# Designs tried in a protein design run: peptides against a protein of PDB entry 3NZW. Part 157

Target 1, 212 residues: chain A of PDB entry 3NZW
Amino acid sequence: TTTLAFRFQGGIIVAVDSRATAGNWVASQTVKKVIEINPFLLGTMAGGAADCQFWETWLGSQCRLHELREKERISVAAASKILSNLVYQYKGAGLSMGTMICGYTRKEGPTIYYVDSDGTRLKGDIFCVGSGQTFAYGVLDSNYKWDLSVEDALYLGKRSILAAAHRDAYSGGSVNLYHVTEDGWIYHGNHDVGELFWKVKEEEGSFNNVIG
Target 2, 222 residues: chain B of PDB entry 3NZW
Amino acid sequence: QFNPYGDNGGTILGIAGEDFAVLAGDTRNITDYSINSRYEPKVFDCGDNIVMSANGFAADGDALVKRFKNSVKWYHFDHNDKKLSINSAARNIQHLLYGKRFFPYYVHTIIAGLDEDGKGAVYSFDPVGSYEREQCRAGGAAASLIMPFLDNQVNFKNQYEPGTNGKVKKPLKYLSVEEVIKLVRDSFTSATERHIQVGDGLEILIVTKDGVRKEFYELKRD

## One batch from the design tools (peptide; made by RFdiffusion4, then SolubleMPNN)

Design b2_p21_5_s2 (from b2_p21_5, 8 letters changed)
Fold by OpenDDE base, seed 4:
Structure b2_p21_5_s2 (fold): chain B 212 residues (1-212), chain C 222 residues (1-222), chain A 21 residues (1-21)
Amino acid sequence: as target 1 above (212 residues)
Amino acid sequence: as target 2 above (222 residues)
Amino acid sequence: SAEEIARLLAEAKEAAQPWEL
């Protein structure tokens, strides 16, 4: 898996691959590694597919309950804390989760929290999570600027996942791309890695280690 | 060394059509190299136009299917005989599987039916309850032999329009029930040739708006 | 023992080949 999220002047970009594996077996190329918790809040998935899917779906229910009780959308801080508290209760039980909770509230603005099954909870501006994270960071860190246009930021997110999909055997399938704004998240499509690779290679003159 | 799990072999296969879905399984039950049964059905009609199979360790599979059937029964009691939707069934099965997260059911689960729009639906589950809706899925012993074939023949992977120099993919389209049954039969006959845990018989459950029908075909008994 | 059972169950879980992301 490779997931990433970063803050920039235009909000948050979230980009993820779609491969699941069981050892050397490619279990799926079409897994949805983003849960749409509500129109303003996303969760990303890395690690155990069932652990992430089950508990982030549960988180969605908790966030909805908060909204019903408090008559206000849950904060990104509170949503991430609910998940962090949950996984902390299971510490040592063998959960495998590397998650990012990304969203927008009027109080917080665009916000990203990293939460993992070790009980780590971090607020930050840039995270890459998964087996391909170092490959994604290599591209992302080299090109990241706060002042990126929305178009450039979307491309950078997509391009960083593509780099990871190219080098990490456990990442691939497609890139799912999101832009989070004050008006909520916007889905920017599913981009097949095979097609995207050749397109990017042609347009950039990159990936010269592969002969076309 | 004690192993709490057995492996009863077999293979299952689900394919969704436009207005139907198919779930098929061989009828061989095996332990190690010994055939326990040449006709032990592993694909079940669970009611509400939902068919289910949990392939791997048969004791776990049977337990899971029984629990799901009971869940359907209780759903009717609690909701005035409301039909359980396939998506709700998938969520329920996730909870059944994940409820044993630390001692999983040793099975690959597939369900098939129609979604609320009357479209064919196949859901597949890992042993601990992650699930995905797909157009096709193979599970069990010969899944590694069949799944690449399904990628090519159902999802048209690596197929391109002639004369386009590989630039235009073959368009996705739904297969007819007859085409799906042919693919299922070819998949299982091929798997039987190369895998000792697959054979004897093939049972196919076809879900349509009119209900569930069954077809049976002989496989090699070697 | 409880510890031995826990180990065996953990090993069995890994052998179940859950999907990883």
Scores: peptide ipSAE 0.426, ipTM 0.808, DockQ to the pose 0.279; fails the geometry check
Fold by OpenDDE base, seed 1:
Structure b2_p21_5_s2 (fold): chain B 212 residues (1-212), chain C 222 residues (1-222), chain A 21 residues (1-21)
Amino acid sequence: as target 1 above (212 residues)
Amino acid sequence: as target 2 above (222 residues)
Amino acid sequence: SAEEIARLLAEAKEAAQPWEL
């Protein structure tokens, strides 16, 4: 898996691959590694598919309960804390989760929290999570600027996942791309890695290690 | 060494069509190298136009299917005989599987039915309850042999339109029920030839708006 | 022992080959 999220002047970009594996077996090329918790809040998935899917869905329910009780959308901080507290209760039990909780509230603005099954909870501007994270960071860090246009930011997110999909055997399939703004998240499509690779190679003159 | 799980082999396969879905399984039940049964059905009609199979350790599979069937009954009791949708069934099965997260059901689960729009739906589950809706899925012993074939023949992976120099992918289209049945039969026939845990019989459950139809075909009995 | 059972169950889980992302 490779997931990433970063803050920039235009909000948050979230980009993820879609490969699931079981050992050396490619279990799926079409997994949705982003959970849409609410129109303003996303969760990303890395690690155990069931652990992430189950608990992030559970998180969605907790977030909805918060809205019903408090008559206000849950903060990204609070949502991420709920998940962090949950996984911490299972610390040592063998949960495998590397998640980013990304969202917008009027109080916080665009916000990203990293939460993992070790009990780590970090607020930050840039995270890459998964087996391909280092490959994604290589591209993302080299090109990241706060002042990126929305278009450039979307491309950078997509391009970083593509780099990871190219180098990480456990990442691939497609890139799912999101832009989070004050008006909520916007889905920016599913981009097949095979098609995207050749397009990017042609347009950039990159990936010169591949002949063709 | 203590192993709480058995492995009863077998293979299952789901394919979603436009207005139908198919879930198929062989009828061989095996332990190690010994055939326990040549006809032990592992694909079940669970009601509400949902068919289910949980392939792997048969005891776990049977337990899971029974629990799900009971869940369907309770759903009817609690919701005034409301039909359980296939997506809700998938969520329910996730909870059944994940409820044993630390002692999983040793099974690959597939369900098939129609979604709320009447389109064919196949959901697949890992042993601990992650699930995905797909057009096709193979599970069990010969899944590694069948799944690539399904990728090619159902999803038209690595197929291109002639004369396009590999630039235009073969367009996705729904397969007819006859085409799907043919693919299922070819898949299981091929798997039977290459995997000792697959054979004897093939049972296919076909879900349409009119209900569940069952077909049976003989497989090689070696 | 309970610890041994826990270990065996963990190994069994791995053998089940859950999907990883």
Scores: peptide ipSAE 0.422, ipTM 0.808, DockQ to the pose 0.281; fails the geometry check
Fold by OpenDDE base, seed 3:
Structure b2_p21_5_s2 (fold): chain B 212 residues (1-212), chain C 222 residues (1-222), chain A 21 residues (1-21)
Amino acid sequence: as target 1 above (212 residues)
Amino acid sequence: as target 2 above (222 residues)
Amino acid sequence: SAEEIARLLAEAKEAAQPWEL
C-alpha cells in the first residue's frame, strides 16, 4: 500500500493506490483505501484490510452519533482521537492499521492526523503511509510547495503514488485521488497505473529505466 | 502439531451480470488426498435472493452460513419481514467474520445477488471480514488458476481492439447468462484437469429478479 | 496451554492469508 495526504494553499490532497495482497498473491487491484466518513472528512487505509475497514466504518458511526448529539459536525481532532483511543485499547492484540484522518471544519480549517495501531497520533501537513511510503516521499518532498496550484497539487499527489506503484511490489492497481476544500471533499477519479505510467513517461520524459 | 483448521479443498467463483449474478462451486469435499464426498454442495440459497458460499475448512464454512441464515431470520423479525439488501448482507457477514478476528473462520466467502437497482452483485470476503464488491471472484483451492482467466474473460484484461497497436482497450460490457455459464463451466473443467482438490460435480446458482435457479454439471471424477 | 493455543491461532491466522493493504 501507498497512501498520502498533504496540506497546501488550496486545501488537502489525498491520493492512494488500490492493491491488496495476501503474501505474494495480488488479492485485488481495485480496493477502496479511502473511506468517505462524511462530506468533509476522509479516512485512509494501510495495514490489515479488515482492521482498517471495520474500525474506520465504526469511526464513521461514532462521527454520525456526535453530529446527532451535538448538532455539529465532529472536529478532525476529535474524530482522530476516537480512533486513537480505540486502537490504544487494543494495543498488543495484533491490530495492523496505518491511517490518516483528513478533513475540514470551520474551527480547524484543513487538517490531517496520522493514527496507527501502535497508538501514535500526529497532526501534520504531509504524510505518506504504507510499504511504498518512502518512494512517495521521494517525489512528494522534492516537489512540494505550499503555494502549489490545485492542478499541480493533484498531479503531485497522483505522481507520487505512481512512483511508489512503480517501485513497491505491494502497491499498484490504480490511483484514487481526492481534493478536500472548505466545501468538502471532491473525488478526482480512478487512474489505472498502467495507463498513467505510459502517459506520464511520454509527457515528462521520465521513467527512463523502462525501455519502450 | 495441533492444527485447529482443516482444508476440505474445493473451488468457488462468482460473476455478476447486468440483471443477474452467478455463484458456482464444485461438489468435491476432500481431506488431504482422500475424497470424503463427490457431492457435498457448498453454495447455498440463504433467502432474500442472496446466495452464499464459504470455501476452505468446511466446518467453519457451514457454521458461518448457518449464522448468516439465522441473521436473515432475525432481520425479518426485527424489521417486519423487510427484504435484506445484498449490501446490508455484506456488512452483516463482515461483522460475523470480524467477531472471530482472533480465531478466524478459515474460509474465503463469496455472496451473490442483485443490488437495489436490480444489477448483478458479487461480494468477496477475506477470512477476517474485509470485503469488496466485484464483477467476478474465484476462491478456494484453484482460485490462482481461475482468477487470472476471469480477469481476461470477464474484465477483458490485456485485451485490445484489433488494428490499434495495443492503444485501445477492449471495451467493458456485460456478459449474457449463457456466456457466463460457459465461462464457469470452462473454468471448472480446466481447474479440474490441473488441481486434485477440484472435481466430481459443478453446482451453479443463478440469481435473477425471478429468484434462484440451480444448474448441475458433471466434472471429471479422477 | 492457553499460550500454545494462542501461538497456534497466530500461525493459523497467517495461514488464513488475510488481505493486506
Scores: peptide ipSAE 0.426, ipTM 0.809, DockQ to the pose 0.283; fails the geometry check
Fold by OpenDDE base, seed 5:
Order: C-alpha cells, then sequence, then structure tokens
Structure b2_p21_5_s2 (fold): chain B 212 residues (1-212), chain C 222 residues (1-222), chain A 21 residues (1-21)
C-alpha cells in the first residue's frame, strides 16, 4: 500500500493506490483505500484490510452520532482521537492499521492526523503511509511547496503514488485522488497505473528505467 | 502439531452480469488426499435473492452460512419482512466474520445477488471480513488458477482493440448468462485438470429478478 | 496454555492469508 495526504494553499490532497495482497498473491487491484466518513472528512487505509475497513466504518458511525448529539460536525482532531483511543484499547491484540484522518472544519481549517495501531497520533502537513511510503516521499518532498496550484497539487499527489506503484511490489492497480476544500472533498477519479505510467513517461520523459 | 483448522478443498466462483449474478462451486469435499464426498453442495440460497458460499474449512463455512441465514430471518422479524439488500447483507457478513477476528473463520466467502437497481452484484470477503463489490471473484483451492482467467475473460485484462498498437483497451461490457455459464464451466473443467481438490460436480446458482435457478454439471471424478 | 493457543491462532490466521493493504 501507498497512501499520502498533504496540506497546501488550496486545501488537502489525498492520493492512494488500490492493491491488496495476501503474501505474494495480488488479492485485488481495485480496493478502495479511502473511506468517505462524511462530506468533509476522509480516512485512509493501510495495514490489515479488515481492521481498517471495520474500524474506520465504525469511526464513521461515531462521527455521525457526534453530529446528531452535538448538532455540529465533529472536528478532525476529535474524529482522529476517537480512532486513536480505540486502537489504544486494542494495543497488543494484533490490530494492523496505518491511517490518515483528513478533513476541513471552520474551526480547524484543513487538517491531517496520522493514526496507527501502535497508538501514535500526529498532526502534520505531509504524510505518506504504507510499504511504498518512502518512494512517495521521494517524489512528494522534492516537489512540494505550500503555494502549489490545485492542478499542480493534484498532479503531484497522483505522481507520487505512481512512483510508489512503480517501485513497491505491494502497491499498484490504480490511483484514487481526492481534493479536500472548505466545501468538502472532491473525488478526482480512478487512474489506472497501466495507462497513467505510459502517459507520464511520455509527457515527462521520465521512468527511463523502463524501455517502451 | 495442533491445527484448529481443516481444509476441505473445493473452489467457488462468482460473476455479476447486467441483470443477473452467478455463484458456482464444485461439489467435492476432501480431507488431505481422501475424498469425503463427491456431492456436498457448498453454494446456498439464503433467501431474499441472495446466494452465498464460504469455501475452505467446511465446518466454518457451514457455521457462517447458518449464522447468515439466521440473520436474514431476524432481519425480517425486526423490519416487518423487509427484503435484505445485497449491500446490507455484505455489511452483515463483515460483522459475522470480524466478530471472530482473533479466531477467524477459515473461509473465503462470496455472495451474489441483485443490487437495488436490479444490477448483478458479487461481493467477496477475506477470512476476517474485509469486502468489496467486484464483477468476478474466484475463491478456494483453485482460485489462483481461475482468477487470472477471469481477469482476462470477464474484465478483459490485457486485451486491446486490433489495429490500435495496444493504445485502446477492449471495452468493458456485460456478459450474457450463456457466456457466463460457459466461462464458469470452462473454469471448473480446467481447474479440475490441474487441482486434486476440485472435481466431481459443478453446481451453479443463477440469480435473476425471477429468483434463483440451479444448474448442475458433471466434472471429472478422478 | 492461553499463550500457546494465541500463537497457534496467530499462525493459523497467517495461514488464512487475510488481505493486506
Amino acid sequence: as target 1 above (212 residues)
Amino acid sequence: as target 2 above (222 residues)
Amino acid sequence: SAEEIARLLAEAKEAAQPWEL
């Protein structure tokens, strides 16, 4: 898996691959590694597929209950804290989760929290999570700046996942791309790595390690 | 060495069409190298136009299917005989599987039916309850032999339009029920040739708006 | 022992090959 999220002047970019594996077996190329918790809040998935799906879906229910009780959308800080508290209760039980909770509230603005099954909870501007994270960071860190246009930021997110899909055997399939603004998240499509690779190679003159 | 799980072999396969879905399974049940039964059905009509199979350790599969059937019954009691939708069934099965997260059911689960728009739907589950909706999925012993074939023949992977220099993929289209049944039969006949845990018989459940139809075909009995 | 059972179950779970992301 490779997931990433970063803050910039235009909000948040979230980009993820879609490969699931069972050992050396490619179990699926079409897994949705982003959960749409509400129109303003996203969760990303890395680690155990069932652990992430089950508990992030549960998180969605808790966020909805908060909205019903408090008559206000849950903050990104509170949503991420609920998940962090949950995984802390299961510490040592063998949960495997590497998640990013990304969203926008009027109080917080665009916000990203990293949460993992070790009980770590971090607020930050840039995170890459998964087996391909270092490959994604290599591209992302080299090109990141706060003042990116929305177009350039979307491309950078997509391009960073593509780099990871190219180098990490456990990442691939497609890139799912999101832009989070004050008006909510916008889905920017599913980009098949097979097509995207050749397009980017041609347009950039990159990936010269592959002949074709 | 203590192993809490058995392996009863077999293979299952689901394919979604436009207005139908198919779930098929062989009828061989084995332990090690011994055939326990040549006709032990593992694909079940669970009501509400939902068919289900949980392939792997048969005791776990039967327990899971029984629990799901009971869940359907209780859903009717609690919701004034409302039909359980296929997406709600998938969520329910996730909870059944994940409820045993620390002692999983040793099964690959597939369900098939129609979605709320009347379109064919196939959902597949890992042993601990991750799930996704797909156009096709193979599970069980010969899944590694069949799934690449389905990628090619259902999802048209690695197929391109002639004369396009590999630039235009073969367009995705739904298969007819006849085409799907042919693919299922070819998949299982091929798997039977290469895997000792697959054979004897093939049972196919076809879900349409008119209900569930069953078809049976002989496989090699070697 | 409970620990041995837990280890055996962990090994069995690994053998079940749950999906990883």
Scores: peptide ipSAE 0.422, ipTM 0.805, DockQ to the pose 0.282; fails the geometry check

Design b2_p21_5_s3 (from b2_p21_5, 13 letters changed)
Fold by OpenDDE base, seed 1:
Structure b2_p21_5_s3 (fold): chain B 212 residues (1-212), chain C 222 residues (1-222), chain A 21 residues (1-21)
Amino acid sequence: as target 1 above (212 residues)
Amino acid sequence: as target 2 above (222 residues)
Amino acid sequence: KEKEIEELERKAKEAALPWEL
């Protein structure tokens, strides 16, 4: 898996691959690794598919309960804390989760929290999470700046996942791309890695390690 | 701790026809989750109409193939340029492998060629040198996915003549080179879809009385 | 070394694994 999220002047970009594996077995090429918790809040998935899907779905329910009780949307900080507290209760039980909780509230602005099954909870501007994270960081860090346009930011997110999919055998399939703004998240499509690779190679003159 | 063995993934496949043999391998080389190369050939023409692949830890495979090639050279020297037969090659490889019985080459080895009667031959080896002549064999990462398929499509396992109520087995027959190549391509295409260590390219070496022909097909690069 | 081989062989023979992302 390779997931990433970063803050920029235009909000948050979230980009993820879609491969699931069971050891060396490609279990699926079409997994959705972003959960749409609510129109303003996303969760990303890395690690155990079942763990992530189950608990992030649960998180969605908790966020909805908060909204019903408090008559306001849950903050990104609170949502991430709920998940963090939950996984901490199961610490040592063998959960495998590397997640980012991404959202935009008026109070917080664009906000990203990293939460993992080790009990780590970090607020930050840039995270790449998964087996391909280092490959994604290589591209993302090299090109990141706060003042990116929305188009450039979307491309950078997509391009970083593509780089990871190219090098990480456990990442691939397609890139799912999101832009999070004050008005909520916007889905920017599913991009097949195979097609995207050749397009990017042609347009950029990149991936020169591949002949053809 | 130090581990002397790696696993570079990949898959190889041999099929013997009536008067030909095929040895195929993907060209992906991987370590853990990282693709090292999308084109690293692992099937080699060793001379005397013998093709060889040793799949697993690439360093061991390369070493074994080099040693075998050297053995072929010395065989010619010692026997007045006599062609090494495929069965003798198999025995030689057994000795190479078993010579390291207590520090094995971490590879699955397959060779293909023609026997002394001009019939297609495939020999497969375990890491310590047990070998058998077979009609087909898959080795490497996706062997468990491919081998049952080969059993069904090459050896016609579990196939019966229609209308016989499962009483009459489908008769064995040799496949044409075209049929074999199709099976190989289908096997690797399928394996690539389901195994991370298989993909990028497929190289097929076809051995006939006229020599070794090489074909290349692209696989998924994901 | 033999133990390492056995471990690698064991891993190769492992049953259906959970899906990982």
Scores: peptide ipSAE 0.463, ipTM 0.726, DockQ to the pose 0.206; fails the geometry check
Fold by OpenDDE base, seed 4:
Structure b2_p21_5_s3 (fold): chain B 212 residues (1-212), chain C 222 residues (1-222), chain A 21 residues (1-21)
Amino acid sequence: as target 1 above (212 residues)
Amino acid sequence: as target 2 above (222 residues)
Amino acid sequence: KEKEIEELERKAKEAALPWEL
């Protein structure tokens, strides 16, 4: 898996691959590694597919309960804390989760929290999470700036996942791309890695290690 | 050393069409190299136009299917005989599986039916309860042999339009029920030739708006 | 019980192939 999220002047970009594996077997190329918790809040998935899917869905229910009780959308901080507290209760039980909770509230603005099954909870501007994270960081860090246009930021997110998909055997399939703004998240499509690779290679003159 | 898990082999396969879905399974039940039964159905009509199979350790599969059938009954009781939707069924099965997260059911689960729009639906589950809606999925012993074939023949992977120099993919289209049944039969026939845990018989459950139909075909009895 | 659970988890992990992301 490779997931990433970063803050920029236009909000948050979230980009993820779609491969699931069972050892050396490619179990799926079409897994949705972003859960749409609510119109303003996203969760990303890395680690055990069932652990992430089950508990992030549960988190969605908890967030909805908060909204019903408090008559206000849950904060990104509170949502991430709920998940963090939950996984901490299961610490040592063998949960495998590397998640990012990304959202936009009027109080917080665009916000990203990293939460993992070890009990770590971090607020930050840039995270890459998964087996391909180092490959994604290589591209993302080299091209990141706060003042990116929305178009350039979307491309950078997509391009960083592509780099990881190229080098990490556990990442691939497609890139799912999101832009989070004050008005909520916007889905920017599913981009097949095979097609995207050749397009990027042609347009950039990159990936010259592959002859084609 | 006590092993709580067995492996009864077999293979299952789901394919969604436009207005139908199929779930197929062989009828061989095996332990190690011994055939326990040549006709042990593993694909079940669970009511509400939902068909289900949980392939792997048969005891776990049977237990899971029974629990799901019970869940359907309770759903009707609690909701004035409301039909359980396939997406709700998938969520329910996730909870059944994940409820045993630390001692999982040793099964690959597939359900098939129609979604709320009347479109064919196939959901597949890992042993711990992650699930995905797909157009096709193979599970069980010969899944590694069949799934690549389905990628090519259902999802048209690596197929391109002639004369486009590989630039234009073959467009996705739904298959007819006849085409799907043919693919299922070819898949199981081929798998039987290469895998000892697959054979004897093939049972196909076809779900349409009119209900569940069953078809049976003989496989090699080796 | 903890050792039993751990052993069952190990066996389950080895036998059942959960999907990983």
Scores: peptide ipSAE 0.465, ipTM 0.803, DockQ to the pose 0.292; fails the geometry check
Fold by OpenDDE base, seed 5:
Parts: C-alpha cells; sequence; structure tokens
Structure b2_p21_5_s3 (fold): chain B 212 residues (1-212), chain C 222 residues (1-222), chain A 21 residues (1-21)
C-alpha cells in the first residue's frame, strides 16, 4: 500500500493506490483505500484490510452519532482521537493499521491526523503511509510547496503514488485521488497505473529506466 | 504443536452478470491427500436470494454459513420480514468474521445475489472480514489457477481492440448466463486437471429475480 | 510431483491469508 495526504494553500490532497496482497499473491487491484466518512471527512487505509475497513467504518458511525447528539459536525481532532483511543485499547492484540484522518471544519480548517495501531496520533501537513511510503516521499518532498496550484497539487499526489506503484511490489492497481476543501471533498477519479505510467512517461520524459 | 485448523480443499467461484449472479463450487472434500467425500455441497441458498460459500476449513465454513442463515432469520423477525439486501448481508458477514478476529474462521467467503437495482453482485471476504464487491472472484485451493483466467475472460484484462496497436482496451461488457456457465465449467475442469484438491462434482447456483436455481456437473474423479 | 503438490498447497494457503494493504 501507498497512501498520502498533504496540506497546501488550496486545502488537502489525498491519494492512494488500490492493491491488496496476501503474501506474494495479488489479492485485488481495485480495493478502495479511502473511506468517505462524511462530505468533509476522509479516512485512509494501510495495513490489515479488515482492521482498517472494520474500524474506520465503525469510526464513521461514531462520527455520525456525534453529529446527531451535538448537532454539529465532529472535528477532525475528535474523530482522530476516537480512533486513536480505540486502537490504544487493542494495543498488543495485533491490530495492523496506518490511517490518516483528513478533513475540514470551520473551526480547524483543513486538517490531517495520522493514527496507527501502535497508538501514535500525529497532526501534520504531509504524510505518506504504507510499504511504498518512502517512494512517495521521494517525489512528494522534492516537489512540495505550500503555494502549489490545485492542479499541480492533484498531479503531485497522483505522481507520488505512481512512483510508489512503480517501485513497491505491494502497491499498484490504480490511483484514487481526492481534493478536500472548505466545501468538502471532491473525488478526482480512478487512474489506472498501467495507463497513467505511459502517459506520465510520455508527457514528462520521465521513467527513463523503462524503454517504451 | 496443536493446530485447530484443517484444510478441506475445494474451490469456489463467483461471477456477476447484468441481471444475475453465479456462485459455484466443487463437491470434493479432502484432508491432506485423502478424499473424505466426493459429494459435499459447499454453496448454499441462504434465503432472500443470497447464496453463500465459505471455502477452506469446512467446520469453520459450515459454522459461518449457519450463523449467517440465523442472522437472516433474525433480520426478518426484527424488521417485519423485510428482505435483507446483498450489501447489508455483506456488512453482516463482515461482523461475523471480524467478531473472531483473534481466532479467525479459516475460510475464503463469497456471496452472490442481486443488488437493490436488480444487478448481479458478488462480494468476497478474507478470513477476518475485509470485503469487496467484484465482478468475479475465485477462492480456495485452485484460486491461483482460476483467478488469472477470470481476469482475462470476465474483466478482459490484457485484451485490446484489433488494429489499435494495443492502445485501446477491449470494452467491458456483461456476459450472458450461458457464457458465464461455460466459463465456470471450463475453469473447474481445468483446475481439476492440475489440482488434487479439486474434482468429483461441480455445483452451480444461479441467482436471478425469479430465485435460485441449481445445476450440477460431473468432474474428474481421480 | 510431491514438490508440485507442496507448491500448490502453499499457494492455496496463501490464498486463505488475510488481505494486506
Amino acid sequence: as target 1 above (212 residues)
Amino acid sequence: as target 2 above (222 residues)
Amino acid sequence: KEKEIEELERKAKEAALPWEL
């Protein structure tokens, strides 16, 4: 898996691959590694597929309950804390989760929290999470600027996942791309890695290690 | 070292059509190299036009299917005989599987039915309850032999339009029930030739708006 | 043939593993 999220002047970009594996077996190339918790809040999945799906879906229910009780949307801080508290209760039980909770509230603005099954909870501006994270960071960190245009930021997110999909055997399939703004998240499509690779290679003149 | 799990072999396969879905399984039950039964059905009609199979350790599979069938009954009781939707069934099965997260059912689970729009639906589960809706899925012993074939023949992977120099993919289209049944039969006959844990018989459950029908075919018995 | 069976058994076992992302 490779997931990433970063804040910039235009909000948040979230990009993820879609491969699942079982050992050396490619279990799926079409897994949805982003949960749409509400129109303003996303969760990303890395680690155990069942652990992430189950608990992030549960988190979605908790967030909805908060909205019903408090008659306001849950904060990104509170949502991430709920998940963090949950995984902490299971610490040592063997959960495998590397998650990002990304969203926008009027109070917080665009916000990203990293939460993992070790009980770590971090607020930050840039995270790459998964087996391909270092490959994604290599591209993302080298091109990241706060002042990126929305178009450039979307491309950078997509391009960073592509780099990871190219080098990490456990990442691939497609890139799912999101832009989070004050008005909520916008889905920017599913981009097949096979097609995307050749397109990017042609347009950038990159990936010269592969002869086309 | 005590091992609470067995492996009873076998293979299952689900394919979703436009207005139907198919879930098939061989009828061989094996332990190690010994055939326990040549006819042990592993694909079940669970009611509400939902068919289910949990392949791997048969004791776990049977337990899971029974729990789900009971869940369907309770759902009817609690909701004035409301039909359980296939997506709700998938969520329920996730909870059944994940409820044993730390002592999992050793099974690959597939369900098939129709979604709320009357379209064919196949859901597959890992042993601990991750799930995905797919057009097709093979599970069990010969899944590694069958799944690549399904990628090619159902999802048209690595197929391109003639005359496009490999630049235009073959368009996705639904297969007819006859085409799907043919693919299922070809898959299992081929798998039987190459895998000792697959054979004897093939049971196919076909789900349509009119209900569930069953077809049976003989496989190689060696 | 025994090696082939062992490999097939290994693959079958891998197919029954939990999915990882």
Scores: peptide ipSAE 0.438, ipTM 0.799, DockQ to the pose 0.904; fails the geometry check
Fold by OpenDDE base, seed 3:
Structure b2_p21_5_s3 (fold): chain B 212 residues (1-212), chain C 222 residues (1-222), chain A 21 residues (1-21)
Amino acid sequence: as target 1 above (212 residues)
Amino acid sequence: as target 2 above (222 residues)
Amino acid sequence: KEKEIEELERKAKEAALPWEL
């Protein structure tokens, strides 16, 4: 898996691959590694598929309950804390989760929290999470600027996942791309890695180690 | 060493069509190299136009299917006989599987039916309850032999339009029920030739708006 | 029991592996 999220002047970009593996077996190329918790809040998935799906879905329910009780949307801080508290209770039980909770509230603005099954909870501007994270960071860190245009930011997110998909055997399939603004998240499509690779190679003149 | 899990072999296959879905399984049940039964159905009509199979350790599969069937009954009781949708069934099965997260059911689960729009639906589950809706899925012993075939024949992977120099992919289209049945039969026939845990019989459950139909075909009994 | 679970998980991994992301 490779997931990433970063803040920039235009909000948040979230980009993820779609491969699931069972050992050396490619179990799926079409897994949705982003949960749409509400129109303003996303969760990303890395680690055990069932652990992530189950608990992030549970988180969604908790967020909805908060909204119903408090008559306001839950904060990104509170949502991430709920998940963090839960996984911490299961610490040592063998949960495998590397998640990002990304969203917008009027109080917080665009916000990203990293939460993992070790109980780590971090607020930050840039995270790459998964087996391909180092490959994604290589591209992302080299090109990241706060002042990126929305178009450039979307491309950078997509391109960073592509780099990871190329180098990490456990990442691939497609890139799912999101832009989070004050008006909520916007889905920017599913980009097949096979098609995307050749397109990017041609347009950039990159990936010159691959003959095609 | 005590091993609470067995492996009863077999293979299952789901394919979603436009207005139908198919879930098929062989009827061979084995332990190690011994055939326990040549006709032990593993694909079940669970009501509400949902068919289910949990392939792997048969005891776990049977337990899971029974629990799901009971869940359907309780759902009707609690919701004034409301039909359980396939997506809600998938969520329910996730909870059943994940409820045993630390002592999993040793099964690959597939369900098939129609979604709320009347479109064919196939959901597959890992042993601990991750799930995905797909157009096709093979599970069990010969899944590694069948799944690549399904990628090619259902999802048209690596197929291109003739005369385009590989630049134009074969367009995705739904298969007819006859085409799907043919693919299922070919898949299991081929799997039977190459895998000792697959054979004897093939039971196919076809879900349409009119209900569940069953078809049976003989496989090699070697 | 943890070792037994780990062994069961290992065996479960061989025939019906959980999906990893």
Scores: peptide ipSAE 0.431, ipTM 0.803, DockQ to the pose 0.313; fails the geometry check

